# Peptides against a protein of PDB entry 5VJI: the designs that were tried, part 43

Target 1, 62 residues: chain A of PDB entry 5VJI
Amino acid sequence: NTLVVLHKSGLLEITLKTKELIRQNQATQAELDQLKEQTQMFIEATKSRAPQAWAKLQASLT

## One batch from the design tools (peptide; made by RFdiffusion4, then SolubleMPNN)

Design b2_p20_1_s1 (from b2_p20_1, 16 letters changed)
Fold by OpenDDE base, seed 5:
Structure b2_p20_1_s1 (fold): chain B 62 residues (1-62), chain A 20 residues (1-20)
Amino acid sequence: as target 1 above (62 residues)
Amino acid sequence: SEERAALLAAALQSIQSILQ
């Protein structure tokens, strides 16, 4: 069985760790993208001083 | 040699499957 070979060679552990790192990277990137969007809404709210812009930002923070 | 290559290919396929 290939999994046994991978385990004994140490490659299984490396593979599983790599998978986890990929997952974490993707999750972190998603959070970063969300933060970027929220930051942009904040910037727009400060520029416009319009209540609706602040409301939009507030809604995004839920 | 071909047998060894086949075993290596199978191992690589397993790695690819795990990464998915």
Scores: peptide ipSAE 0.302, ipTM 0.791, DockQ to the pose 0.010
Fold by OpenDDE base, seed 3:
Parts: sequence; C-alpha cells; structure tokens
Structure b2_p20_1_s1 (fold): chain B 62 residues (1-62), chain A 20 residues (1-20)
Amino acid sequence: as target 1 above (62 residues)
Amino acid sequence: SEERAALLAAALQSIQSILQ
C-alpha cells in the first residue's frame, strides 16, 4: 500500500517529522499569542493606570 | 500513464492525510 511505499522511499519519516514540527510550531504560536495578549494587557494597564486594567492583567497571570 | 498518475495521487493523498 501507499504507507509501505512512503516508508521505503523515506518520505514517511519526513512526513511524520513535518507533522511533528507543525504541531510544535502550533504550540509555540499559542504560547506566543498568550504572551502577546498579556503584553497588551500590561500596556493598557500602564497607559490607563486604572485598577481595572491591572486587575485584568492579574487575572490572566493566575 | 493513468496507472502511474493514480499511484502518485494516492501517495500524495496519504501524505496529506498524515499531515492533517
């Protein structure tokens, strides 16, 4: 079958590695997006000096 | 050939299935 052909050609290993890299990239991107959001909350807190903005940031860090 | 094209298509579909 196609899996056997992919295995023997080396393409299966490359494909599986690529899949894992995509997964890792997605996980890293999610962490980056979270950090970006937290950074934005921090920026807003420093701009407004409003306790509400700091409370929002605090909640995101729990 | 048609057979070769079909085999290539199947292989590509398998790769696509693995990646997704």
Scores: peptide ipSAE 0.304, ipTM 0.790, DockQ to the pose 0.010
Fold by OpenDDE base, seed 1:
Structure b2_p20_1_s1 (fold): chain B 62 residues (1-62), chain A 20 residues (1-20)
Amino acid sequence: as target 1 above (62 residues)
Amino acid sequence: SEERAALLAAALQSIQSILQ
């Protein structure tokens, strides 16, 4: 049984930790991408001074 | 040695499955 071998060797723990780190990395990257998009909307709102641009930014924050 | 290679391959496949 490979699971038994992985457990006894310590590789199972490393594998599970790696899986969790990948998941956390993906979640953090998604948050970063969202912040980048919100930042861009803020920049556009300040440049155009158009109410629609501010409304778009506000919608993204709710 | 072929048996050992097969066991290693199975272990690696298990790791791959867990990571997905």
Scores: peptide ipSAE 0.301, ipTM 0.792, DockQ to the pose 0.010
Fold by OpenDDE base, seed 2:
Structure b2_p20_1_s1 (fold): chain B 62 residues (1-62), chain A 20 residues (1-20)
Amino acid sequence: as target 1 above (62 residues)
Amino acid sequence: SEERAALLAAALQSIQSILQ
């Protein structure tokens, strides 16, 4: 079958590694996006002096 | 050969499926 062909050619290993790298990249990007959002909430909290902005930030850090 | 081409096409489709 095709999996045997991919294995014998070495392409299966490369494909699986590539998939893992894509997954890791996606996970890292999600974490980065979350950090960016938290950073923005922090900036807004410092600017607004509103207790609710700090509460919103606090909730995001849970 | 046609057989070799078919195997290559199937392998490429398998790679695409694995990556998705």
Scores: peptide ipSAE 0.306, ipTM 0.798, DockQ to the pose 0.010

Design b2_p20_1_s2 (from b2_p20_1, 15 letters changed)
Fold by OpenDDE base, seed 5:
Structure b2_p20_1_s2 (fold): chain B 62 residues (1-62), chain A 20 residues (1-20)
Amino acid sequence: as target 1 above (62 residues)
Amino acid sequence: DAARQKLLAEAQQRIQSILQ
């Protein structure tokens, strides 16, 4: 059984840890992307006197 | 030998499947 061999060799543990790290990295990247978007909306709101730009920023913080 | 190479290929395939 290939799975048994992977377990006994320690490769299964490494593989599962790697999978978890990939998942955590993806989650962190998603949060970072959200922050980048919020930052962009903030920059646009500061450049614009339009109340719509500020409303858009406020909506992004919900 | 061919048997060893087959086992290694199967192990690699299983690892890739777990990572997905």
Scores: peptide ipSAE 0.296, ipTM 0.792, DockQ to the pose 0.010
Fold by OpenDDE base, seed 4:
Structure b2_p20_1_s2 (fold): chain B 62 residues (1-62), chain A 20 residues (1-20)
Amino acid sequence: as target 1 above (62 residues)
Amino acid sequence: DAARQKLLAEAQQRIQSILQ
């Protein structure tokens, strides 16, 4: 049984931990990408007198 | 030696399946 061999060797635990780290990394990257986008909209809103830029920023914060 | 290679391939496939 391959699963038993992976368990006894410790590779199963390492594999499961690696899976969790990948998941956490993906979640953190998604949050970072969202923050980068919000920051860009904020910069554009501060440079523009157009109310549309502020409306876009406000919509992104909901 | 072919048996060892097969066992390693099965272990790698199982690891890949768990990571998905």
Scores: peptide ipSAE 0.294, ipTM 0.790, DockQ to the pose 0.010
Fold by OpenDDE base, seed 1:
Parts: structure tokens; C-alpha cells; sequence
Structure b2_p20_1_s2 (fold): chain B 62 residues (1-62), chain A 20 residues (1-20)
């Protein structure tokens, strides 16, 4: 059984840990991308005198 | 040798399946 071989060799644990690290990396990247978008909306709002830009920023923070 | 290569291929396939 291949699964038994992977378990006994320690490769299963390494594989599962790697999978978790990939998941965590993906989650962190998504949070970073969201923060970048929010930062851009903030920058645009500060450059604009239009209330629409501030409304858009406020909506992003909800 | 062929048996070892087969086992390695199966292990690699299983690892890939777990990572997906």
C-alpha cells in the first residue's frame, strides 16, 4: 500500500504540512491583495474632492 | 529496479493528489 509506505517514510507528514503551508500562503496572499485594493481606494479618495470616491472607500471597509 | 521505479511513481502520484 503506497499510503503505508508514505506514512512509514515520513513523507506523508511532510506532504500534509506542505499542503497546509500552501493553504496558508494562499490565504495570506488573498488578504494582501485585498489590502492593496483598499489602499488604492484610499489613495484615490485622498486625491479626489468627489464624495463618490469617499463613499466607495467606506463601502470597502464594511 | 523496475519495481522500485513503479513504487516511486505511485508515491509521487499520491503526493501530487494530496497536494491538490
Amino acid sequence: as target 1 above (62 residues)
Amino acid sequence: DAARQKLLAEAQQRIQSILQ
Scores: peptide ipSAE 0.303, ipTM 0.797, DockQ to the pose 0.010
Fold by OpenDDE base, seed 3:
Structure b2_p20_1_s2 (fold): chain B 62 residues (1-62), chain A 20 residues (1-20)
Amino acid sequence: as target 1 above (62 residues)
Amino acid sequence: DAARQKLLAEAQQRIQSILQ
């Protein structure tokens, strides 16, 4: 059984850990992208006197 | 041998399936 060989060799543990790291990296990247977008909306709101820019920022924080 | 290559391919495929 291939799974048994992977388990005994330690490759299964490494594979599962690698999968978890990929998942965590993807989640962290998504949070970072969201933060970048929120930061950009904040910058635009501070540069603008338009109510629309502040409304967009407010919507992003909820 | 062909048997060894088959086993290696199966192991690689299983690892790839776990990672996805």
Scores: peptide ipSAE 0.299, ipTM 0.791, DockQ to the pose 0.010

Design b2_p20_1_s3 (from b2_p20_1, 17 letters changed)
Fold by OpenDDE base, seed 3:
Structure b2_p20_1_s3 (fold): chain B 62 residues (1-62), chain A 20 residues (1-20)
Amino acid sequence: as target 1 above (62 residues)
Amino acid sequence: SAKRQELLAKWQQSIQSILQ
């Protein structure tokens, strides 16, 4: 079957490793995106001086 | 990683301290 062929060819190991690398990359990207979003809210709060913007930022950090 | 999580936490704490 396909799984046996992939294993014997060595491609299964590469496939599984690639899957893990993608997962790790996605996790890192999610952390970065969160930081970017919070930074943007901080910038907006400093620019607008609006209490609502500060409230949004504060809520995001909770 | 632990280092990335630590960095995120420090940044978040820094901003939170400004808000208080």
Scores: peptide ipSAE 0.146, ipTM 0.712, DockQ to the pose 0.066
Fold by OpenDDE base, seed 1:
Structure b2_p20_1_s3 (fold): chain B 62 residues (1-62), chain A 20 residues (1-20)
Amino acid sequence: as target 1 above (62 residues)
Amino acid sequence: SAKRQELLAKWQQSIQSILQ
């Protein structure tokens, strides 16, 4: 049984830990991306006379 | 992370306060 071999070798634990680290990295990156996006929308809104830019910003903050 | 979420929330609140 491959699963049994993976477990006994310790590779299963490493694999599962790696998956968790990837998940955590992805979650952190998503939070950072949201911050960057909202910051960019704010910058664009302040530089623009277009009501659409302010609407987009407002929508992102709700 | 609670700390990361707090930072994000603070920034969002800052933007909102500027617009008010």
Scores: peptide ipSAE 0.155, ipTM 0.726, DockQ to the pose 0.065
Fold by OpenDDE base, seed 4:
Structure b2_p20_1_s3 (fold): chain B 62 residues (1-62), chain A 20 residues (1-20)
Amino acid sequence: as target 1 above (62 residues)
Amino acid sequence: SAKRQELLAKWQQSIQSILQ
């Protein structure tokens, strides 16, 4: 079957490693995106001085 | 990553300190 062929060819190991790297990349990207968004909300709150912007920032930190 | 989580936490704490 396909699984046996992939294993014997060495492609299964590469495939599984690739999947893990993709997962790690996605996790890292999510953390970065969170930081970027919180930074942007802080910048916007500082610029506008609007209570809504500060409320939005505060909500993101809970 | 522990390092990334630490950085994120420090930034969040910094913002929280400004809000409080």
Scores: peptide ipSAE 0.148, ipTM 0.720, DockQ to the pose 0.067
Fold by OpenDDE base, seed 5:
Structure b2_p20_1_s3 (fold): chain B 62 residues (1-62), chain A 20 residues (1-20)
Amino acid sequence: as target 1 above (62 residues)
Amino acid sequence: SAKRQELLAKWQQSIQSILQ
């Protein structure tokens, strides 16, 4: 089967490492997206006199 | 990563300090 072929060829280790790197990349991207979202809310709040914008920012930081 | 989480926490704390 596929698993036996991958293991015997030495490609299983590379496949598993690649999978882990993809997972780490996805986790890092999620953290970056959160930072970008919070930064955008901060920018919009500073440009606005709407109390709702500040409330939204406050909620995102708690 | 603990280092990335620390950086994120510092940024969030900085923004909170501005709001208070």
Scores: peptide ipSAE 0.153, ipTM 0.719, DockQ to the pose 0.065

Design b2_p20_1_s4 (from b2_p20_1, 16 letters changed)
Fold by OpenDDE base, seed 1:
Structure b2_p20_1_s4 (fold): chain B 62 residues (1-62), chain A 20 residues (1-20)
Amino acid sequence: as target 1 above (62 residues)
Amino acid sequence: SAARAALLAKWQQSIASILQ
């Protein structure tokens, strides 16, 4: 099967490493998206005089 | 050829399943 062929050719390790890199990329992207959201909340808080905007930001940072 | 394309598609799908 494909798995056996990949192993014999030495490509299985590369394939598994690629899988790990994909996973890490997904995790990093999730963190980036969270940071983007937090940044937006910060911007909204600075533009707003409403205490709830700051409270929302504080909650997001906890 | 269509035959070669089909073979490549099968290999691609097999590798994709490993990467998932």
Scores: peptide ipSAE 0.155, ipTM 0.668, DockQ to the pose 0.011
Fold by OpenDDE base, seed 2:
Formats: structure tokens, sequence, C-alpha cells
Structure b2_p20_1_s4 (fold): chain B 62 residues (1-62), chain A 20 residues (1-20)
């Protein structure tokens, strides 16, 4: 199969490393999206006079 | 050719499955 061919050609390790980098990129993107959401909540809290906006932000940080 | 294109597509799919 393809795995055997890639191993014999020396490309399997490159493929597996690429897979790992893709997964790391996906994890980093998820963290970035979370940070963006938290930033938006912070902005809204600073503009808001409502205590529930700050409570929502605090809950997101736990 | 269509046959060559089909073969390449199969290889691409096989590699994609490994990257999942």
Amino acid sequence: as target 1 above (62 residues)
Amino acid sequence: SAARAALLAKWQQSIASILQ
C-alpha cells in the first residue's frame, strides 16, 4: 500500500512530520480563535456598565 | 490521459488519508 511505498522511498517520515505540523497548526488556530473571542468579550465589558458582561468575561478565563 | 489522471487522483487520496 501507500504506507509501504512511502517508507521505502524515505518520504514517510516527511509525511508524518507534515501531519504533525498540520495538527499543531489546527491547535494553534483554535487557541487564536479563543483569544479573539476573549478579546471581544473584554472590549464589550469595557464598554458595558453591566456587571454581567464582566462576569461573562471572567467565566471565559476559568 | 484520463487513466493517468485517475492514477494521480488515487495517489492523492491515499496520501490525504495518511495526513488525516
Scores: peptide ipSAE 0.156, ipTM 0.666, DockQ to the pose 0.011
Fold by OpenDDE base, seed 3:
Structure b2_p20_1_s4 (fold): chain B 62 residues (1-62), chain A 20 residues (1-20)
Amino acid sequence: as target 1 above (62 residues)
Amino acid sequence: SAARAALLAKWQQSIASILQ
């Protein structure tokens, strides 16, 4: 099967490494997206001067 | 050919399943 062929060719290690890098990239991207969202809430809070916006930001930082 | 395309598709999907 494909797994055996990849192993014998030496490409299985690369494939598995690629898979792991994809996973790590996805995790890092999720963290980055969270930070972007928090940053946006901060920006909105500073612009609106609305207590609700600050409350929303505070809730996100718990 | 259709046979070649089918074989390539099979291999591609097999690799994709490993990367999932």
Scores: peptide ipSAE 0.150, ipTM 0.671, DockQ to the pose 0.011
Fold by OpenDDE base, seed 4:
Structure b2_p20_1_s4 (fold): chain B 62 residues (1-62), chain A 20 residues (1-20)
Amino acid sequence: as target 1 above (62 residues)
Amino acid sequence: SAARAALLAKWQQSIASILQ
């Protein structure tokens, strides 16, 4: 199959490295998105007198 | 050719499966 051909040609390690880079990119993007959300909650909490806004922020930082 | 295109499609699908 394709896995065998890739292994014999030396391309399997490149394919697996590519897969890992995709995974790492996805994880990093998720962390970035979380930080963006936390930043928005922080901004909203600073503008608001509502304690629930701070509670939401607190929960997001866990 | 259609045959070449079909072969390429099979390879692409196989590689995509490995990358998923």
Scores: peptide ipSAE 0.156, ipTM 0.674, DockQ to the pose 0.011

Design b2_p20_2_s1 (from b2_p20_2, 15 letters changed)
Fold by OpenDDE base, seed 1:
Structure b2_p20_2_s1 (fold): chain B 62 residues (1-62), chain A 20 residues (1-20)
Amino acid sequence: as target 1 above (62 residues)
Amino acid sequence: DAERQALLAAAQQSIKSIFE
């Protein structure tokens, strides 16, 4: 069984760890994208000086 | 040899399936 071979060679552990690192990277990227969006809403709020823009930003920070 | 190549191909497929 190839899975047994992968386990005994240590490649399974490395593979699973690599998959986890990819997942963590994806999660971090999602957080970064969210921050970028919030930053954009902040910029728009400062430019417009409209209460609605600030309300939109506040809603995004929940 | 063919047997070694078959084993490597199977191992690669197993690794690939982990990422799916």
Scores: peptide ipSAE 0.323, ipTM 0.791, DockQ to the pose 0.010
Fold by OpenDDE base, seed 5:
Structure b2_p20_2_s1 (fold): chain B 62 residues (1-62), chain A 20 residues (1-20)
Amino acid sequence: as target 1 above (62 residues)
Amino acid sequence: DAERQALLAAAQQSIKSIFE
């Protein structure tokens, strides 16, 4: 059984750990992208001083 | 040698399937 061989050799653990790291990296990147978007909305709100811009930012923070 | 290559191919496919 190939899976058993992978397990005994340690390659399965390495593979699963690598997959998990990829997942975590993707999740972190998504959070970063969201923060960047929120930052942009904040910048726009400060520039316009319009209530609508602040409302848009507030909605994004929920 | 053929057996070794077959085992390596099987292992590679197994690893690949984990990422799919």
Scores: peptide ipSAE 0.320, ipTM 0.791, DockQ to the pose 0.010
Fold by OpenDDE base, seed 2:
Structure b2_p20_2_s1 (fold): chain B 62 residues (1-62), chain A 20 residues (1-20)
Amino acid sequence: as target 1 above (62 residues)
Amino acid sequence: DAERQALLAAAQQSIKSIFE
């Protein structure tokens, strides 16, 4: 089938590698977004000086 | 020539299916 042709031409390997890179990029972006959220909670905790804000931050780190 | 074009079209569809 066409997958055999893709394999023999080297395009299948490139395609699969590209898909894996996209997956890894998405996973890294999710971690980055989580870090951004935690950073925002930290900033808000320092500004509010409310113990509840620190508790919220601590809960997010578990 | 038509056969080559058909094969290329099928290959493109196969690549698209990998990303779905």
Scores: peptide ipSAE 0.322, ipTM 0.793, DockQ to the pose 0.010
Fold by OpenDDE base, seed 3:
Structure b2_p20_2_s1 (fold): chain B 62 residues (1-62), chain A 20 residues (1-20)
Amino acid sequence: as target 1 above (62 residues)
Amino acid sequence: DAERQALLAAAQQSIKSIFE
């Protein structure tokens, strides 16, 4: 079938590897987005110097 | 020909399904 042809040509391996790279990229991007959000809360906490802003940041670090 | 095109379409669909 077509999957056998894809396998023999090497395209199946490339396709599966590409899918895995996309998955890894998405996971890394999610971690990066979380860090960016935490960084923003840190910046806001330093600007406001308000206890509630620091509490918000601390809650995000759970 | 039609047979070649059908095979190519099936291969493309197989690849598409891998990403779903």
Scores: peptide ipSAE 0.321, ipTM 0.789, DockQ to the pose 0.010

Design b2_p20_2_s2 (from b2_p20_2, 16 letters changed)
Fold by OpenDDE base, seed 3:
Structure b2_p20_2_s2 (fold): chain B 62 residues (1-62), chain A 20 residues (1-20)
Amino acid sequence: as target 1 above (62 residues)
Amino acid sequence: SAARQALQQQWLQSQQSLLQ
């Protein structure tokens, strides 16, 4: 039984932990990308006197 | 870890489905 061999060798635990870490990394990366986008919109809004830039930023925070 | 256990069960179910 492959599962038994993987379990006894410890490779199952490593594999499952790795998969979970990848998932967590992907979630964290998505949050980071969102923050980067919000930061960029904030920078553009501060540089621009255009109400559209502020509207975009406000929409992103809602 | 509940998450690891869930993944283990999911993997096991996947393997069982391949054998059926």
Scores: peptide ipSAE 0.077, ipTM 0.591, DockQ to the pose 0.015
Fold by OpenDDE base, seed 4:
Formats: structure tokens, C-alpha cells, sequence
Structure b2_p20_2_s2 (fold): chain B 62 residues (1-62), chain A 20 residues (1-20)
């Protein structure tokens, strides 16, 4: 059984940890992308001075 | 860890699919 061999070798733990780290990286990247978008909306709001741009930014923070 | 258990089950399922 490959699972038993993988467990005994310690590679199962490494594989599972790697997958978890990938998941955490993806979650962190999503948060970073959200912050980048919020920053862009802030920049656009300051440029346009339009109330709609500020409303869009406020909606993104909720 | 519940997350590790879920990943272990996923790995097991993937191995079973490769053997079919």
C-alpha cells in the first residue's frame, strides 16, 4: 500500500504540509489582491472626485 | 488537524482512482 509506505517514510506529512502551505499562500494572495483593488479604487476616487467612485470604494470595504 | 485529515482522504481517493 503506497499510503503506508508514504506514511512511514514521512513523505505523507511533507505532502500534506505542502498542500496546506499552498492553500495558505492562495488565501494570502487573495487578501493581497483585494488590498490592491481597494488601493486602486482609492486612487481613482482621489483622481475623479466623483461621489460614485467613493461609494464603490466604501462598498468594497464591507 | 482536520485539514490534514481532509488532505489525507483526498490523497487516498486520488490513489484509488489511479489504480482503476
Amino acid sequence: as target 1 above (62 residues)
Amino acid sequence: SAARQALQQQWLQSQQSLLQ
Scores: peptide ipSAE 0.085, ipTM 0.618, DockQ to the pose 0.015
Fold by OpenDDE base, seed 5:
Structure b2_p20_2_s2 (fold): chain B 62 residues (1-62), chain A 20 residues (1-20)
Amino acid sequence: as target 1 above (62 residues)
Amino acid sequence: SAARQALQQQWLQSQQSLLQ
Protein backbone atom coordinates (compact mmCIF):
# COMPACT_ATOMS: atom_id res chain seq x y z
CA ASN B 1 0.00 0.00 0.00
CA THR B 2 1.49 3.31 -1.15
CA LEU B 3 -0.05 5.27 1.74
CA VAL B 4 1.62 3.01 4.32
CA VAL B 5 5.00 3.38 2.60
CA LEU B 6 4.66 7.18 2.49
CA HIS B 7 3.71 7.30 6.17
CA LYS B 8 6.62 5.13 7.30
CA SER B 9 9.16 7.08 5.23
CA GLY B 10 7.96 10.46 6.52
CA LEU B 11 7.00 11.58 3.02
CA LEU B 12 3.30 11.69 3.93
CA GLU B 13 3.92 14.57 6.32
CA ILE B 14 5.86 16.42 3.62
CA THR B 15 3.08 15.77 1.10
CA LEU B 16 0.44 17.13 3.47
CA LYS B 17 2.56 20.20 4.22
CA THR B 18 3.00 20.79 0.49
CA LYS B 19 -0.77 20.61 -0.03
CA GLU B 20 -1.28 23.16 2.74
CA LEU B 21 1.29 25.52 1.18
CA ILE B 22 -0.48 25.23 -2.17
CA ARG B 23 -3.78 26.10 -0.48
CA GLN B 24 -2.25 29.13 1.23
CA ASN B 25 -0.69 30.26 -2.04
CA GLN B 26 -4.06 30.02 -3.79
CA ALA B 27 -5.73 32.08 -1.05
CA THR B 28 -3.03 34.76 -1.27
CA GLN B 29 -3.34 34.81 -5.06
CA ALA B 30 -7.10 35.34 -4.79
CA GLU B 31 -6.57 38.35 -2.50
CA LEU B 32 -3.98 39.74 -4.90
CA ASP B 33 -6.33 39.32 -7.87
CA GLN B 34 -9.07 41.14 -5.98
CA LEU B 35 -6.72 44.04 -5.27
CA LYS B 36 -5.69 44.16 -8.94
CA GLU B 37 -9.34 44.32 -9.98
CA GLN B 38 -10.08 47.11 -7.50
CA THR B 39 -7.04 49.01 -8.78
CA GLN B 40 -8.27 48.65 -12.36
CA MET B 41 -11.75 49.91 -11.43
CA PHE B 42 -10.15 52.90 -9.70
CA ILE B 43 -8.11 53.69 -12.81
CA GLU B 44 -11.20 53.43 -15.03
CA ALA B 45 -13.22 55.65 -12.68
CA THR B 46 -10.54 58.37 -12.74
CA LYS B 47 -10.23 58.24 -16.55
CA SER B 48 -13.89 58.13 -17.55
CA ARG B 49 -15.33 60.40 -14.83
CA ALA B 50 -18.54 58.42 -15.43
CA PRO B 51 -20.87 57.97 -12.43
CA GLN B 52 -21.30 54.31 -13.35
CA ALA B 53 -17.56 53.65 -13.00
CA TRP B 54 -17.51 55.17 -9.50
CA ALA B 55 -20.61 53.18 -8.55
CA LYS B 56 -18.90 49.98 -9.73
CA LEU B 57 -15.80 50.77 -7.66
CA GLN B 58 -17.89 51.51 -4.57
CA ALA B 59 -19.77 48.24 -4.97
CA SER B 60 -16.46 46.33 -5.13
CA LEU B 61 -15.43 47.68 -1.71
CA THR B 62 -18.54 46.30 -0.01
CA SER A 1 15.15 2.86 20.04
CA ALA A 2 15.45 6.37 21.42
CA ALA A 3 18.29 7.07 18.98
CA ARG A 4 16.18 6.08 15.95
CA GLN A 5 13.28 8.22 17.14
CA ALA A 6 15.57 11.21 17.72
CA LEU A 7 17.07 10.86 14.22
CA GLN A 8 13.61 10.59 12.65
CA GLN A 9 12.40 13.72 14.44
CA GLN A 10 15.52 15.62 13.39
CA TRP A 11 14.98 14.63 9.76
CA LEU A 12 11.32 15.70 9.84
CA GLN A 13 12.24 19.06 11.37
CA SER A 14 14.85 19.68 8.67
CA GLN A 15 12.33 18.89 5.92
CA GLN A 16 9.71 21.16 7.49
CA SER A 17 12.20 24.03 7.64
CA LEU A 18 13.03 23.49 3.96
CA LEU A 19 9.34 23.90 3.07
CA GLN A 20 9.17 27.09 5.20
Scores: peptide ipSAE 0.068, ipTM 0.604, DockQ to the pose 0.012
Fold by OpenDDE base, seed 2:
Formats: structure tokens, sequence, C-alpha cells
Structure b2_p20_2_s2 (fold): chain B 62 residues (1-62), chain A 20 residues (1-20)
């Protein structure tokens, strides 16, 4: 049984840990993308002086 | 997840033992 061999060799736990790291990486990437978007909205709000841009930024931070 | 945390600790412990 391949699963038993993987478990006994320790490769199963390494595989599962790797999958978890991939998941965490994806979650961190999503947070980073959100921060990048918020940063862009902040820059645009600062440049435009338009109340709508500030409202958009404020909504994103809520 | 408690299960993922347990797995992480087990993995870290096993890796530490291999490096010592």
Amino acid sequence: as target 1 above (62 residues)
Amino acid sequence: SAARQALQQQWLQSQQSLLQ
C-alpha cells in the first residue's frame, strides 16, 4: 500500500506540510493583493482630491 | 486548524531531529 509506505517513510507528513504551505502562500498572496489595491486607492485618492476616491478607499478599509 | 497545527509541529520536530 503506497499510503502506508509514504506514512512510514515520513513523506506523507512532508507532503501534507507542503500542501499547507501552498495554502498559506495563496492566502498571503491574496492579502498582499488586497494591500496593493488599497495602496493604489490611497494614491489615487491623494492625487484626485475627489471625495468619491476617498469614499472608495474608506469603503475598502471598512 | 488544530490538525494542521499538530502536523506542523510533528513535521518541525522530525526535521529538527534529522538536522541534529
Scores: peptide ipSAE 0.083, ipTM 0.621, DockQ to the pose 0.018

Design b2_p20_2_s3 (from b2_p20_2, 16 letters changed)
Fold by OpenDDE base, seed 2:
Structure b2_p20_2_s3 (fold): chain B 62 residues (1-62), chain A 20 residues (1-20)
Amino acid sequence: as target 1 above (62 residues)
Amino acid sequence: DAERAALLAAAQQSIESLRQ
């Protein structure tokens, strides 16, 4: 049983931690991507000065 | 059993090195 071998060797803990770090990295990346999009909407709002662009930004922050 | 404990200790060190 591969699972038993991994557990006895300590590699299971390493594997589980690595998977968790990958998951956390993915979550952080998603937050970063959202922030980048919000930043772009902010830049566009400042350029256009159109109330619709500000409304779009506000909706993204809600 | 002692060998398993040593392997687990090494695993924990590896986990700690990954945590940044």
Scores: peptide ipSAE 0.062, ipTM 0.643, DockQ to the pose 0.013
Fold by OpenDDE base, seed 3:
Structure b2_p20_2_s3 (fold): chain B 62 residues (1-62), chain A 20 residues (1-20)
Amino acid sequence: as target 1 above (62 residues)
Amino acid sequence: DAERAALLAAAQQSIESLRQ
């Protein structure tokens, strides 16, 4: 089966390490995306002068 | 088999270097 072939070739270990790196990269990217979103909400709050925009920002920081 | 082992070790080392 494919799993046995991957194990015997040594590619299984490489694949598992690669998957872990992808996971770590995705986690870091999610943190960056959250910060970008919070930054955008801050920018919109400063531009709109709308209480709703500030409320949205405040909710994101809780 | 020694050549295969060396290639695998090099590949694994490269991946480990990406684990920052």
Scores: peptide ipSAE 0.056, ipTM 0.596, DockQ to the pose 0.013
Fold by OpenDDE base, seed 5:
Structure b2_p20_2_s3 (fold): chain B 62 residues (1-62), chain A 20 residues (1-20)
Amino acid sequence: as target 1 above (62 residues)
Amino acid sequence: DAERAALLAAAQQSIESLRQ
């Protein structure tokens, strides 16, 4: 059984930890991308002072 | 076997460090 061999060799633990780190990295990257987008919307809202730009920003924060 | 065990232990220690 390959799974048993991987477990006993410790490679399974390494693999699972690697998968978790990849997941965490992806989650952090998504949060960063969202923050960048929100920052851009904030900049646009401050430049235009248009109600629509502020409404768009507010919608992004919901 | 001893070398493999040592490498495994080092890998496990590295994993534990990454959990902190």
Scores: peptide ipSAE 0.045, ipTM 0.593, DockQ to the pose 0.012
Fold by OpenDDE base, seed 1:
Structure b2_p20_2_s3 (fold): chain B 62 residues (1-62), chain A 20 residues (1-20)
Amino acid sequence: as target 1 above (62 residues)
Amino acid sequence: DAERAALLAAAQQSIESLRQ
């Protein structure tokens, strides 16, 4: 079967490693997206004197 | 067999090259 062929050729290990790298990339992308959101909230908080904007930013950092 | 061993060795090298 295809699984046996992939295992015997070593391509299964490459596939599994590739999947792990994709997972790690997705995790890093999520952290980057969070940082972008926090940056936007910071910009908005600096433009606004509203304490709610700072509270929202603080909540995002917890 | 020797061919399988060579493919496995190449695969392991490829995996190592993917590690950042």
Scores: peptide ipSAE 0.061, ipTM 0.639, DockQ to the pose 0.012

Design b2_p20_2_s4 (from b2_p20_2, 15 letters changed)
Fold by OpenDDE base, seed 5:
Structure b2_p20_2_s4 (fold): chain B 62 residues (1-62), chain A 20 residues (1-20)
Amino acid sequence: as target 1 above (62 residues)
Amino acid sequence: EEERKKLLEEFLQSIKSILE
């Protein structure tokens, strides 16, 4: 049984850990992308006197 | 050799399935 061999060799644990790291990396990347977007909106708001830019920023923070 | 290769492929597919 392949699964039994994976378990006994310790490779199953490594595989599961790798899967978890991939998941965490994806989650972190999503958070980073969100922060980048918020930062860009902040930059645009600071450059603009238009209230619409600030409204967009506020919406992104909710 | 072919049998060994087949077994290895099955093993790798099992790992891949776990990672998905």
Scores: peptide ipSAE 0.140, ipTM 0.676, DockQ to the pose 0.010
Fold by OpenDDE base, seed 4:
Structure b2_p20_2_s4 (fold): chain B 62 residues (1-62), chain A 20 residues (1-20)
Amino acid sequence: as target 1 above (62 residues)
Amino acid sequence: EEERKKLLEEFLQSIKSILE
């Protein structure tokens, strides 16, 4: 049984931890991407006189 | 060698399945 071998060798714990780290990394990357987009919208809003640019930024923060 | 390779592939597939 490969699962038993994984458990006894300690590789199961490493595998499960790796899975969790991958999940956390994906979540962090998503937050980073959101921040990057918000930053871009902020930059565009400051360069624009269009109220719509600020509305888009506000919507992204909710 | 082929049997060892097959066993390794099965083991790696098990790990891959856990990571999914």
Scores: peptide ipSAE 0.140, ipTM 0.678, DockQ to the pose 0.011
Fold by OpenDDE base, seed 3:
Structure b2_p20_2_s4 (fold): chain B 62 residues (1-62), chain A 20 residues (1-20)
Amino acid sequence: as target 1 above (62 residues)
Amino acid sequence: EEERKKLLEEFLQSIKSILE
């Protein structure tokens, strides 16, 4: 079957590795996006000096 | 030729299924 062919050809390993890399990339991208958002909130907090902005930042870090 | 194409498509679908 196709699975056996994939395994014997080495494509299964490549496919599984690719799948893992995709998942890792997605996770890393999510973390990066979160960091970007936190950075933006930090910038806004420093500019506004409003307690609400700092509260938002603090909430994002939990 | 068409049979080979179908077999290739099935193979690619198998890969796609693994990636999902």
Scores: peptide ipSAE 0.134, ipTM 0.665, DockQ to the pose 0.010
Fold by OpenDDE base, seed 1:
Structure b2_p20_2_s4 (fold): chain B 62 residues (1-62), chain A 20 residues (1-20)
Amino acid sequence: as target 1 above (62 residues)
Amino acid sequence: EEERKKLLEEFLQSIKSILE
């Protein structure tokens, strides 16, 4: 079957490693997006001097 | 050639399924 052929050819290991790298990349991208959002909230908080903006930033860090 | 093509497509589909 195809799975046996994949295993014997070494492509299964490469495929599984590729899948893992894709998932790690997605996780890293999510963390990066979160950091970008937090940075934007920080910028807004520093501009407004409004307690609400700082409260929003604080909530994002939990 | 057609059989080879079908086999290759099935093989690629198997890889795609593993990547999901």
Scores: peptide ipSAE 0.139, ipTM 0.672, DockQ to the pose 0.010

